Peptides against a protein of PDB entry 6CSU. Designs and how they scored, part 2

Target 1, 51 residues: chain A of PDB entry 6CSU
Amino acid sequence: GALEELRGQYIKAVKKIKCDMLRYIQESKERAAEMVKAEVLRERQETARKM

## One batch from the design tools (peptide; made by RFdiffusion4, then SolubleMPNN)

Design b2_p15_5_s1 (from b2_p15_5, 12 letters changed)
Fold by OpenDDE base, seed 4:
Structure b2_p15_5_s1 (fold): chain B 51 residues (1-51), chain C 51 residues (1-51), chain A 15 residues (1-15)
Amino acid sequence: as target 1 above (51 residues)
Amino acid sequence: as target 1 above (51 residues)
Amino acid sequence: SSEEGRKKLEEALEK
């Protein structure tokens, strides 16, 4: 009935929000890792330049 | 050094974002649960009224 | 747990 349908809609909405947020967290982690890698590379190049 | 400091800052930022998002998900689940409970209560009251 | 998730994230970024 209408109650079960409403319950289903809210569960579906929460699941979607959760998935979107988990994806955002994963992408944020990937971006952070790439920034750290880029910084490591710059530091290594700077070290090489100073040698 | 500056590299370690940067790494630490990004890790800290990602941790904070993750925690904020997990809290948001939890709060969203709680709100959804309360809405479902309220609907169940209304349906029960409506049933009682029609009896 | 959320703390376990934080720990795993930290370990991944420290590599």
Scores: peptide ipSAE 0.109, ipTM 0.585, DockQ to the pose 0.023; fails the geometry check
Fold by OpenDDE base, seed 1:
Structure b2_p15_5_s1 (fold): chain B 51 residues (1-51), chain C 51 residues (1-51), chain A 15 residues (1-15)
Amino acid sequence: as target 1 above (51 residues)
Amino acid sequence: as target 1 above (51 residues)
Amino acid sequence: SSEEGRKKLEEALEK
């Protein structure tokens, strides 16, 4: 019935939101990791120049 | 330096967003669970009335 | 994994 349908729609929406959020978090973590890598590389290069 | 500070700010922001999202997901799950419980209860009551 | 997490959540929501 209408109530079951509404419930189903809500559950489906929640599932989608969760997936989207997890993806966003993962992508954000990846971007952060790349920033760290870039920084480490720069630090190494700077150290090397001072050698 | 400025670059390290920017990195730090980004990491901090990502951590905050992650925490907020996880909280939201948890709360959404709880709400969904309550909806399911309510539905089950209603179904039981309806069945009981038909008995 | 995120997929595993999704699956677990789905199962929990159906209880």
Scores: peptide ipSAE 0.108, ipTM 0.584, DockQ to the pose 0.013
Fold by OpenDDE base, seed 2:
Structure b2_p15_5_s1 (fold): chain B 51 residues (1-51), chain C 51 residues (1-51), chain A 15 residues (1-15)
Amino acid sequence: as target 1 above (51 residues)
Amino acid sequence: as target 1 above (51 residues)
Amino acid sequence: SSEEGRKKLEEALEK
């Protein structure tokens, strides 16, 4: 019935939000790793110029 | 009724997931900033040794 | 029931 269908829709929506959050966490970790690599590279260049 | 209670439970769950995600984002930004500072410091030391 | 719905939602959040 309508109540069971609504329950299914709410559970599906909650699962989607959880998956979206986990994906955001994974992508944020990957972006953070790339930022660290970029900063290390820039710092090598800056240090080399100041030496 | 049961439908209103289910709606309330769904809204509460969605709000909790959103708050958890926002907290994770904020903490991840702070950790990323500290990692960048640490990497910059280590890279300065490494570059100085190799020069 | 409302309780069954709550239990299913909690299980969905933990998986």
Scores: peptide ipSAE 0.144, ipTM 0.442, DockQ to the pose 0.097; fails the geometry check
Fold by OpenDDE base, seed 5:
Structure b2_p15_5_s1 (fold): chain B 51 residues (1-51), chain C 51 residues (1-51), chain A 15 residues (1-15)
Amino acid sequence: as target 1 above (51 residues)
Amino acid sequence: as target 1 above (51 residues)
Amino acid sequence: SSEEGRKKLEEALEK
């Protein structure tokens, strides 16, 4: 009935939100990692030039 | 030095990711709540028509 | 430079 349908739709919505959130977190971590890598590379290059 | 700068930039990046994630979660919860409200309203209207 | 690096990171965070 209506109650079961509502429950089912709610659970489906929550699952979708979870998946989207996890994807967003993963993408954000990847972007952060790339930024750190770029910074480390820059610092290494600058250090090498000063040796 | 370079190490301190990297640390500072990393911390700033992580803080931004956290804020963006929390905003995304909040917006997702609001969307889910609106979906539930719409469904409840629909069911009530259909029930009323059948009385 | 340190400033250039910081700016690059800020721009990357906004993507």
Scores: peptide ipSAE 0.085, ipTM 0.560, DockQ to the pose 0.011

Design b2_p15_7_s4
Fold by OpenDDE base, seed 4:
Structure b2_p15_7_s4 (fold): chain B 51 residues (1-51), chain C 51 residues (1-51), chain A 15 residues (1-15)
Amino acid sequence: as target 1 above (51 residues)
Amino acid sequence: as target 1 above (51 residues)
Amino acid sequence: GPIEEALKKRELEEK
């Protein structure tokens, strides 16, 4: 009935939001890792230029 | 050094974002549960009114 | 700092 349908809709919506947020967290972690790697590379290049 | 500090800042930021999102998910689940309970109550009241 | 204290205040885990 309508109640079960509504319950299903809310559960589905919450699951979707959860998945979207977890994906965002994962992508954020990946971006942070890439930024750290880029900083390491820049630091090494700066060190090389000082030679 | 600057690199370690930057790394620390990014890690800290990601952790904060993760915690904020997990809290949001939990609160979203609680709100969804309350909405379902409210719908059940309304349905019961409607049934009672039909008597 | 305040962020670190906030992180310690609540331990959140995904289930």
Scores: peptide ipSAE 0.104, ipTM 0.583, DockQ to the pose 0.017
Fold by OpenDDE base, seed 1:
Structure b2_p15_7_s4 (fold): chain B 51 residues (1-51), chain C 51 residues (1-51), chain A 15 residues (1-15)
Amino acid sequence: as target 1 above (51 residues)
Amino acid sequence: as target 1 above (51 residues)
Amino acid sequence: GPIEEALKKRELEEK
């Protein structure tokens, strides 16, 4: 019935949101790691110039 | 230094995103529960008319 | 990680 269908739609929507959020978090971690890597390289270059 | 500051900013941003996501999920669950409640009431009214 | 585990826990609570 309509009630069971609504429940099913809700569960499906929540699962999709969860998956999207987990993917976003993982991608955010990857982007952050790359930003840190780039900063480390810049800092090493700066240190090298001061030597 | 700049590296440690960037790391700190990243960690803070990730924590904020986590909190926002968890809050969104909780609010989504609450909204869904209210929608189900409303549907149950409508279904009961429909059933009552058929009796 | 802790964020992923927290999201998994919330999903379990929805069942």
Scores: peptide ipSAE 0.138, ipTM 0.595, DockQ to the pose 0.023; fails the geometry check
Fold by OpenDDE base, seed 2:
Structure b2_p15_7_s4 (fold): chain B 51 residues (1-51), chain C 51 residues (1-51), chain A 15 residues (1-15)
Amino acid sequence: as target 1 above (51 residues)
Amino acid sequence: as target 1 above (51 residues)
Amino acid sequence: GPIEEALKKRELEEK
């Protein structure tokens, strides 16, 4: 009935949110890692100039 | 020095991730709520047709 | 991580 279908739609929505959030977390971690790598590279270059 | 600045950049990145995630959660909740509202409306309309 | 585990737990509670 209507109530069962509504519940089903809600559960489906929650599952989608979960999946999207997990993907966002993974992508954000990757971006953070790349930002750290870039900073390390810049600092090594700056250090080299000061040597 | 270089290590302190790298640590600072990492902390800044983590703070950004936190803020972005909180925003994403809020927006996802809003989208889910709207999806539920739309489903309720559709089901009320369908029920009316069957009455 | 803890966030991922929390999301998994919430999914189970919705059933």
Scores: peptide ipSAE 0.120, ipTM 0.596, DockQ to the pose 0.025
Fold by OpenDDE base, seed 3:
Structure b2_p15_7_s4 (fold): chain B 51 residues (1-51), chain C 51 residues (1-51), chain A 15 residues (1-15)
Amino acid sequence: as target 1 above (51 residues)
Amino acid sequence: as target 1 above (51 residues)
Amino acid sequence: GPIEEALKKRELEEK
């Protein structure tokens, strides 16, 4: 019935949002790690240049 | 130094985003549960009225 | 982290 349909829709929507958010967290962590890695490499290059 | 500062800033930013997202997930689940509860009560009232 | 793992576990249990 309409109640079960609505319940199903809400649960489905929340699950989708949860999955999207968890993916975003993971991707954000990966991007941050990559940015730090890139900066470390840049710093090493600059240090080497100044020597 | 600048590198350590940047690393710290990225880690701090990611942690904040993670916390915000987890809170949002929790709040969304609570809101969805409350909406379902409200609809169940409404359905019970309508059923009672039709009897 | 533990919270993310708990959320993933609960999501699997809800299926």
Scores: peptide ipSAE 0.107, ipTM 0.595, DockQ to the pose 0.022

## One batch from the design tools (peptide; made by RFdiffusion4, then SolubleMPNN)

Design b2_p17_1_s2 (from b2_p17_1, 7 letters changed)
Fold by OpenDDE base, seed 4:
Structure b2_p17_1_s2 (fold): chain B 51 residues (1-51), chain C 51 residues (1-51), chain A 17 residues (1-17)
Amino acid sequence: as target 1 above (51 residues)
Amino acid sequence: as target 1 above (51 residues)
Amino acid sequence: LLEKIDEQIEELEKKLS
């Protein structure tokens, strides 16, 4: 019936949102890791310039 | 140092995102519940009209 | 976070069943 169909559609949508959130988190973590690497490199270069 | 500050900022941002996601899910669930209630009401009214 | 999301979905499914 219509109620069961609505339930199914909502659950499907929520699962899609979950997947999107997980992907977003993963991509965010990857970007953060790259930012950290860049910062470490800059700090090392700065230290080297002060030597 | 800058690296530790960046790490702290990232962790703070991720925690904020987590909270936003949880809030979004909660609000989505509330909207879904209201939609289900509305559907049930419509089905009951339809059934009544067929009686 | 992922576990909490899974739990929330599971609870929703139970409520809608």
Scores: peptide ipSAE 0.073, ipTM 0.552, DockQ to the pose 0.145
Fold by OpenDDE base, seed 3:
Structure b2_p17_1_s2 (fold): chain B 51 residues (1-51), chain C 51 residues (1-51), chain A 17 residues (1-17)
Amino acid sequence: as target 1 above (51 residues)
Amino acid sequence: as target 1 above (51 residues)
Amino acid sequence: LLEKIDEQIEELEKKLS
């Protein structure tokens, strides 16, 4: 019936939002980690050049 | 120095992640709301047709 | 329905803050 169908749509929407958020968080964390790694590498190279 | 610069980069990256996430959440929320509203409207129309 | 969605989103935002 209409009520059951509506409930199903609601649950589906909420689950999708949750999954999308978790994926975005993971991707953002990975990008941040790569940025930090790149910075560390640059600093190491800079230090080496000064020696 | 290198340590202070790295710390600064980390803080900047984390803040950016937070802001991006909040924006994504807001956009997802809006899309989900529209989807649910559309479903409610369809169900109302279906009910009306059955009367 | 929409209010429940809003509440769930707000809870997620709080966890991210």
Scores: peptide ipSAE 0.073, ipTM 0.564, DockQ to the pose 0.063
Fold by OpenDDE base, seed 5:
Structure b2_p17_1_s2 (fold): chain B 51 residues (1-51), chain C 51 residues (1-51), chain A 17 residues (1-17)
Amino acid sequence: as target 1 above (51 residues)
Amino acid sequence: as target 1 above (51 residues)
Amino acid sequence: LLEKIDEQIEELEKKLS
C-alpha cells in the first residue's frame, strides 16, 4: 500500500545518502592528503633555499 | 618547528574535511527529499488517472 | 562516526517497520 511505498522510498533515499557520503569522505581525505603533501614539499624547498 | 607546522597543517586539513562533509550531507539530504517528493507526486498522479 | 551512521540508519528502518 501507500504507506509501505513511502517507507520504501524513504529508506532508499537514506541508503543513497549513506553511500554518497562514504564516497565523498574517501575522496575528500585523499584530496586533503595531497594538499598536505604539496604544502610540506613547498616548505621543505623553502627551507632548503635558505640553507 | 617543522613538527608543529606539520601538525597544524594536518589539523587544518581535517577540519576542512569535516566542514565539507557536513555541507555535502545537508545538500544530499535536501536533494533526496526532493526526489522523494517528486516520486510521491508521480504516484499520486498515476493513482488519480486510474480513478 | 561511520558506525554511528550505520546504527542510526538501522534504527530509522526499525521505526518505519
Scores: peptide ipSAE 0.059, ipTM 0.549, DockQ to the pose 0.145
Fold by OpenDDE base, seed 1:
Order: sequence, then structure tokens, then C-alpha cells
Structure b2_p17_1_s2 (fold): chain B 51 residues (1-51), chain C 51 residues (1-51), chain A 17 residues (1-17)
Amino acid sequence: as target 1 above (51 residues)
Amino acid sequence: as target 1 above (51 residues)
Amino acid sequence: LLEKIDEQIEELEKKLS
């Protein structure tokens, strides 16, 4: 019935939101890690130039 | 120094990720609520047509 | 944060059941 369909659609939507959030968090963490790695590389290169 | 700068940048990145996630969650919740409202409206319209 | 989201989802599912 309509109530069961509405409930099912809502639960499905919420589960999709959860998955999208998890993916976004993971991708954001990976981008943050890459930014840190890039900064470490730049600092090491700068240190090498100063030597 | 380099270590302090890297630590600061990492903390800033993590804080930004947290804020982005909270915003995305809030926006996703609002979209989900709107989808539920739209479904309720459609069901009410369908009920009216069947009467 | 993820655990809190999971708890919120479960709470919403319970309200809809």
C-alpha cells in the first residue's frame, strides 16, 4: 500500500544518503592526505635547495 | 617550521572536512525530507483521483 | 559522526515502521 511504499522509498533514500556521505568523506580524506603529501614533498625540495 | 606548518594544515583540512560533511548531511536530510513530502503529495493526489 | 548517522537512520526507520 501507499504507506508501505512511502516507508520503503524513504528508507531507500536515507540509505543512499548514508552511502553518498561515506563516499564523500572517504574522497575528502584522500584529497586531504594527498595535500599533506604534496606539502611534505615541497618542504623536502625546499630543504634540498637550501643545502 | 615545516612540521608545525604541516600539522596546522592537516588540522585545518580535517576541520574543513568535518564542516563539509555536516553541511552535506544537512543538505541531504533536507532533500530526503522534500522527497518524502513530494511522495505524500502524490499519494494524496492519487487518493483524490480515486474518489 | 558515522555512528551517529547510523543511529539517526535506525531511529528514523523505527519511526516509519
Scores: peptide ipSAE 0.063, ipTM 0.559, DockQ to the pose 0.143

Design b2_p17_1_s4 (from b2_p17_1, 5 letters changed)
Fold by OpenDDE base, seed 2:
Structure b2_p17_1_s4 (fold): chain B 51 residues (1-51), chain C 51 residues (1-51), chain A 17 residues (1-17)
Amino acid sequence: as target 1 above (51 residues)
Amino acid sequence: as target 1 above (51 residues)
Amino acid sequence: LLEKIDETIEELEKETE
């Protein structure tokens, strides 16, 4: 019935949210890794110049 | 009625998801900041020892 | 987060049985 259809549509939407969050987390981890790499490189160069 | 109850459950579920997402993002940012700080410190010390 | 979302879905499914 109408209630079952609405329930199904909502569950589908929530599952989509889960997928979107998985993608967000993965992209966030990739950006964080790149940021750390860049920061480590800059810190290494800066520290070397100060020695 | 049944429709109002279902709507109430949907709203509750969506609000819970939103709260969980906000908390996760905040905690993730805090962990990332701490990770960067620790990595920069380690890199500084390692670079200094190699000079 | 993912586990909490799964739990939320599961709870919703049970409440609408």
Scores: peptide ipSAE 0.128, ipTM 0.660, DockQ to the pose 0.677
Fold by OpenDDE base, seed 5:
Structure b2_p17_1_s4 (fold): chain B 51 residues (1-51), chain C 51 residues (1-51), chain A 17 residues (1-17)
Amino acid sequence: as target 1 above (51 residues)
Amino acid sequence: as target 1 above (51 residues)
Amino acid sequence: LLEKIDETIEELEKETE
């Protein structure tokens, strides 16, 4: 009935949000790693030029 | 009625998840900024010692 | 992510109207 359908819709929505969150976290970790790598390389160059 | 009340509760729960995610993202950005800052400082020291 | 969540909420609200 309508109650069971509503419950199903809620559970489906929550599961989708969970999946989107997990993907976001994974992608964010990858981007953060690349950002740190790039910043380290830049900093090495700046420091070397000042020495 | 009971159906409308439950619908409202489910939507409220999903919106709470959204708010929790917003907070998580903001806190993650702050932690990432501090991590980059710390890494830059460490890299400066390493580079300077090698020069 | 936030836009996707908003879309999910919108779909839920529409399906239950």
Scores: peptide ipSAE 0.139, ipTM 0.668, DockQ to the pose 0.790
Fold by OpenDDE base, seed 1:
Structure b2_p17_1_s4 (fold): chain B 51 residues (1-51), chain C 51 residues (1-51), chain A 17 residues (1-17)
Amino acid sequence: as target 1 above (51 residues)
Amino acid sequence: as target 1 above (51 residues)
Amino acid sequence: LLEKIDETIEELEKETE
């Protein structure tokens, strides 16, 4: 019935949101790792110049 | 009615997820900042030792 | 976060047929 259909649709939507969150977190981790690599490289160069 | 109640529950669930997301993002940013600070410090020391 | 989302889904599933 209409109630069961609506229930199924809403649960499906919430599960999709969960998947979107997982993807966002994964991409955020990858971007963070890249930012750290860049920062490390810059710091090595900065420190070397001052020595 | 039952459909309105279900809709209300769905909205409440989505709002809770949103709040959890915001908290996660904030805490993640803080942890990332701290990690970068630590990495920068270690790199300065590492570079200095090799020079 | 994921566990909280799972709990939220579970609550929704329990409150409806």
Scores: peptide ipSAE 0.128, ipTM 0.663, DockQ to the pose 0.750
Fold by OpenDDE base, seed 4:
Structure b2_p17_1_s4 (fold): chain B 51 residues (1-51), chain C 51 residues (1-51), chain A 17 residues (1-17)
Amino acid sequence: as target 1 above (51 residues)
Amino acid sequence: as target 1 above (51 residues)
Amino acid sequence: LLEKIDETIEELEKETE
């Protein structure tokens, strides 16, 4: 009935939000790792040039 | 009625999840910024010691 | 992410009307 359908829609929405959040976290970790690598490289070059 | 009240409760719950996620994202950005600053400092020290 | 969440909320609101 309508009540069961509504409950199903809520559960589906919550599960979708959870999946979207997990994907965002994973992609964010990957971007952060690349950002750190790039910053480390730039900093090494800058420090070496100043020595 | 009961169905409309339940619908309202489910929508409210989903919107709360959205707010919690927004807060998490903001805090994550702040932590990421501090992590980058710390990494830059460590890398400068390491590079200088090797020169 | 925010856009996807908004779409999910919008779908829920429409489907339960």
Scores: peptide ipSAE 0.136, ipTM 0.670, DockQ to the pose 0.837

Design b2_p17_3_s4
Fold by OpenDDE base, seed 4:
Parts: C-alpha cells; structure tokens; sequence
Structure b2_p17_3_s4 (fold): chain B 51 residues (1-51), chain C 51 residues (1-51), chain A 17 residues (1-17)
C-alpha cells in the first residue's frame, strides 16, 4: 500500500545518501593526500631555493 | 492523517541528514586546511635542517 | 557540491510523493 511504498522510498533515499557520503569521504581522502604530497614537494623546492 | 504525518517525519529526517553532511563538509575543510599548514611548517624545518 | 545536490534531489522526490 501507500504506506509501505512511502517507507520504501524513505529507506531508499537514506541508503543512497549514505552511499554518496561514503564515496565523497573516500574521494576526499584521496584528494587530500595528493594535495599534501604536492604541497610538500613545492615547499621543499621553495625552501631549498631560499637556502 | 497518519500517512501525511509520517511523510513529514521522513522528510524531516532526510533534511537533518543533509544538514549533518553540510556541517561535516565544513569541518572537514577546516581540518584539512590546518593539516596542510602544519605539514608545510614541518617540511620547511626538516628541509632547512638537511641543507 | 554534487553530494549536496544529490541529497536535494532525494528530498525533492520525497516531497513529490
């Protein structure tokens, strides 16, 4: 019935949002790691040049 | 009725999840920025010491 | 943010029901 369908729609929405969030977190971790690597390399070059 | 009330509760719950996500994203950005700053400072000291 | 846009779409679908 309508109640069961509505419940199903809610559960589906929540599950999708959860999955999207997990993916976002994983991708964010990867981007952050690469950003730190790049920044460290740039900083090494810049510091070495100033020495 | 009960169906409309439940629908309202479901929508409210999902909206709360969205708000929690917004807060998480904002806090994550702040933490990431501070982490990068700290890493840059450590790298400068380490590189300077090795020179 | 695509993440937030997707959440908004899910909310919109619930509001249409």
Amino acid sequence: as target 1 above (51 residues)
Amino acid sequence: as target 1 above (51 residues)
Amino acid sequence: SELLENADKEIEELEKA
Scores: peptide ipSAE 0.304, ipTM 0.757, DockQ to the pose 0.806
Fold by OpenDDE base, seed 1:
Structure b2_p17_3_s4 (fold): chain B 51 residues (1-51), chain C 51 residues (1-51), chain A 17 residues (1-17)
Amino acid sequence: as target 1 above (51 residues)
Amino acid sequence: as target 1 above (51 residues)
Amino acid sequence: SELLENADKEIEELEKA
């Protein structure tokens, strides 16, 4: 019935948002790791150049 | 009626989740910035020490 | 962001139901 369908829509929406959030977190971790790696390499070069 | 009230509660719940996501994203950005700052400082010291 | 846009779409679907 209408009540069950509405409940189903709510659950589906929440599950979708949860999955999107998990993907966002994973992608954010990967981007952060690459950003740190690049920054570390750059910093080593800059520090060495100044000495 | 009961159906309309439940629908309202479901929408409210999903909006709450969205707000929590916004806060998480903002806090994650702040943490990432501080982490990079700390890593850069550490790397400068390590590089200089090795030279 | 795509994440927030997706959430908005889910909210929209609930609001029109």
Scores: peptide ipSAE 0.302, ipTM 0.755, DockQ to the pose 0.800
Fold by OpenDDE base, seed 3:
Structure b2_p17_3_s4 (fold): chain B 51 residues (1-51), chain C 51 residues (1-51), chain A 17 residues (1-17)
Amino acid sequence: as target 1 above (51 residues)
Amino acid sequence: as target 1 above (51 residues)
Amino acid sequence: SELLENADKEIEELEKA
């Protein structure tokens, strides 16, 4: 019935949001790691040139 | 009626999830920025000592 | 933000039901 359909829509929405959030977190961690690597490399080069 | 009230509760719940996600994203960005700052400082010290 | 846009789409679908 209408109630069951509404409940199904709610559950579907929440599950999709959860999946999107998990993907975002994973991708964000990967981007952060790459950003740190790039920053570390840049900083090494800068400091080495100044020494 | 009961169906409309439940629908309202579901929408409210999903909107709250969205707000929580926004807060998480903002706090995550702040933490990432602080981690990068700390890593840069550490790397400067390490490289300087090795020169 | 794709994440927030997707969430808004899900909310919109619930509001249209």
Scores: peptide ipSAE 0.306, ipTM 0.757, DockQ to the pose 0.792
Fold by OpenDDE base, seed 5:
Structure b2_p17_3_s4 (fold): chain B 51 residues (1-51), chain C 51 residues (1-51), chain A 17 residues (1-17)
Amino acid sequence: as target 1 above (51 residues)
Amino acid sequence: as target 1 above (51 residues)
Amino acid sequence: SELLENADKEIEELEKA
């Protein structure tokens, strides 16, 4: 009935959001690691140039 | 009625999840910025010591 | 953000039900 259908829609929405969030977190960690790596490399060059 | 009330509760719950996600994203960005800043400072010291 | 956009789509579907 309408109640079961509505319940199903809610559960589907929550599960979808959870999956998207998990993916976002993983991708965010990867981007952060690459950002730190890139910044370290740039800073090494800048420091060396000033020495 | 009961159906409309439940529907409202479901929508409210999902909107709450979205708000929590927004907060997480914002805090994540702030932590990432501080992490990069700290890493840059450490790298400057390391590079200078090796020069 | 794609993440937030996807969440908005899910909310929209619930509001149309």
Scores: peptide ipSAE 0.306, ipTM 0.757, DockQ to the pose 0.793

Design b2_p17_6_s1
Fold by OpenDDE base, seed 5:
Structure b2_p17_6_s1 (fold): chain B 51 residues (1-51), chain C 51 residues (1-51), chain A 17 residues (1-17)
Amino acid sequence: as target 1 above (51 residues)
Amino acid sequence: as target 1 above (51 residues)
Amino acid sequence: DKFIEELEEFEKKLLEA
């Protein structure tokens, strides 16, 4: 019936959102890790120049 | 010290990820709701034409 | 991840409704 079909559509939409979120989380973590790595390298270079 | 600075950088990165995720979740829900709405309208129009 | 866990719980509730 119409109610079951609508519920199925919502569940399908939720599953798509979940997949998109997992991909976004992974990409966001990679970007954050790269930003932190770059900042740590800059800090170490500044310290090394002062030695 | 270096450890406290690294900790601060990591916390800042995690907070940014959290904010980006909340925005992405909201936008994804809005897009999903609009897709379901459009599909339901098309199905109702198709049914109405057969009446 | 808590965001994924919350979404999975929502999906479960939809299936049980």
Scores: peptide ipSAE 0.095, ipTM 0.545, DockQ to the pose 0.085
Fold by OpenDDE base, seed 1:
Structure b2_p17_6_s1 (fold): chain B 51 residues (1-51), chain C 51 residues (1-51), chain A 17 residues (1-17)
Amino acid sequence: as target 1 above (51 residues)
Amino acid sequence: as target 1 above (51 residues)
Amino acid sequence: DKFIEELEEFEKKLLEA
């Protein structure tokens, strides 16, 4: 009935949200790693320029 | 009735999840900023040690 | 991850209801 259908729709929505968050976390970690790498490079360039 | 009550509970739960997601994203950004800051400091210390 | 853990627990409760 209507209750079962609503419950099913909600569970599906929650599962989607979970998947979206897991993907976001993974992509965020990758972006963070790239950002750190880029910043380290810039820092080395800055110190080299002052030498 | 039961359907209306359950619907209300689901809506409330979805709103909570949304808020939790937004908070998680914000905190993640703050942690990333702190990690970059710490890495920059370590990099400067490393270059200073080699001089 | 705490957030994911909470979501999983919520899903579990919904499935068992």
Scores: peptide ipSAE 0.111, ipTM 0.606, DockQ to the pose 0.099
Fold by OpenDDE base, seed 2:
Structure b2_p17_6_s1 (fold): chain B 51 residues (1-51), chain C 51 residues (1-51), chain A 17 residues (1-17)
Amino acid sequence: as target 1 above (51 residues)
Amino acid sequence: as target 1 above (51 residues)
Amino acid sequence: DKFIEELEEFEKKLLEA
């Protein structure tokens, strides 16, 4: 009935939010690694220029 | 009635989870910024030592 | 991850209710 359907929709929504968070975390880790790599490269150039 | 009340509670719970997710994302960005800052400082030291 | 663990526990409780 309507109650069971509503409960099912709520559970589905919670699962979707969880999945979105897991994906965000994984993608964020990958982006962070690339960001650090790029920043390190840029910093080497700036530091070397000032030496 | 009971159905409307339960629906309201489910919506409220989902909104809370969403807010927690957004806060987690914001805090993750702040931690990432601090991590990059620390890495940059370390890289300056390493590069300067080799120059 | 702490946040994900909390969500999973919440989901478990919801399924058992």
Scores: peptide ipSAE 0.107, ipTM 0.611, DockQ to the pose 0.109
Fold by OpenDDE base, seed 4:
Structure b2_p17_6_s1 (fold): chain B 51 residues (1-51), chain C 51 residues (1-51), chain A 17 residues (1-17)
Amino acid sequence: as target 1 above (51 residues)
Amino acid sequence: as target 1 above (51 residues)
Amino acid sequence: DKFIEELEEFEKKLLEA
């Protein structure tokens, strides 16, 4: 019935949010990792230039 | 030192991810709520038309 | 909020890694 359909749609929406969150987290982690790698590289280069 | 600076950058990046995720979650919840409201409205209108 | 709780747990794990 209508109530069951609404419940189903709600559950589907929540599951979509969860999936989107997980994807965003993964992508954000990748970006953060790249940022850290870039910083490490800059620090190493700076240290090398100061020697 | 470089290691402490890297740690600081890492923590800053994680905090940014958290903030972005919280914002995304809030916006996604709002979108889901609007979707549910729209569905309830459609169901009510459909029921009214069928009477 | 369940999702916020999961996120906070995730953050904790990241900081401890």
Scores: peptide ipSAE 0.111, ipTM 0.568, DockQ to the pose 0.089

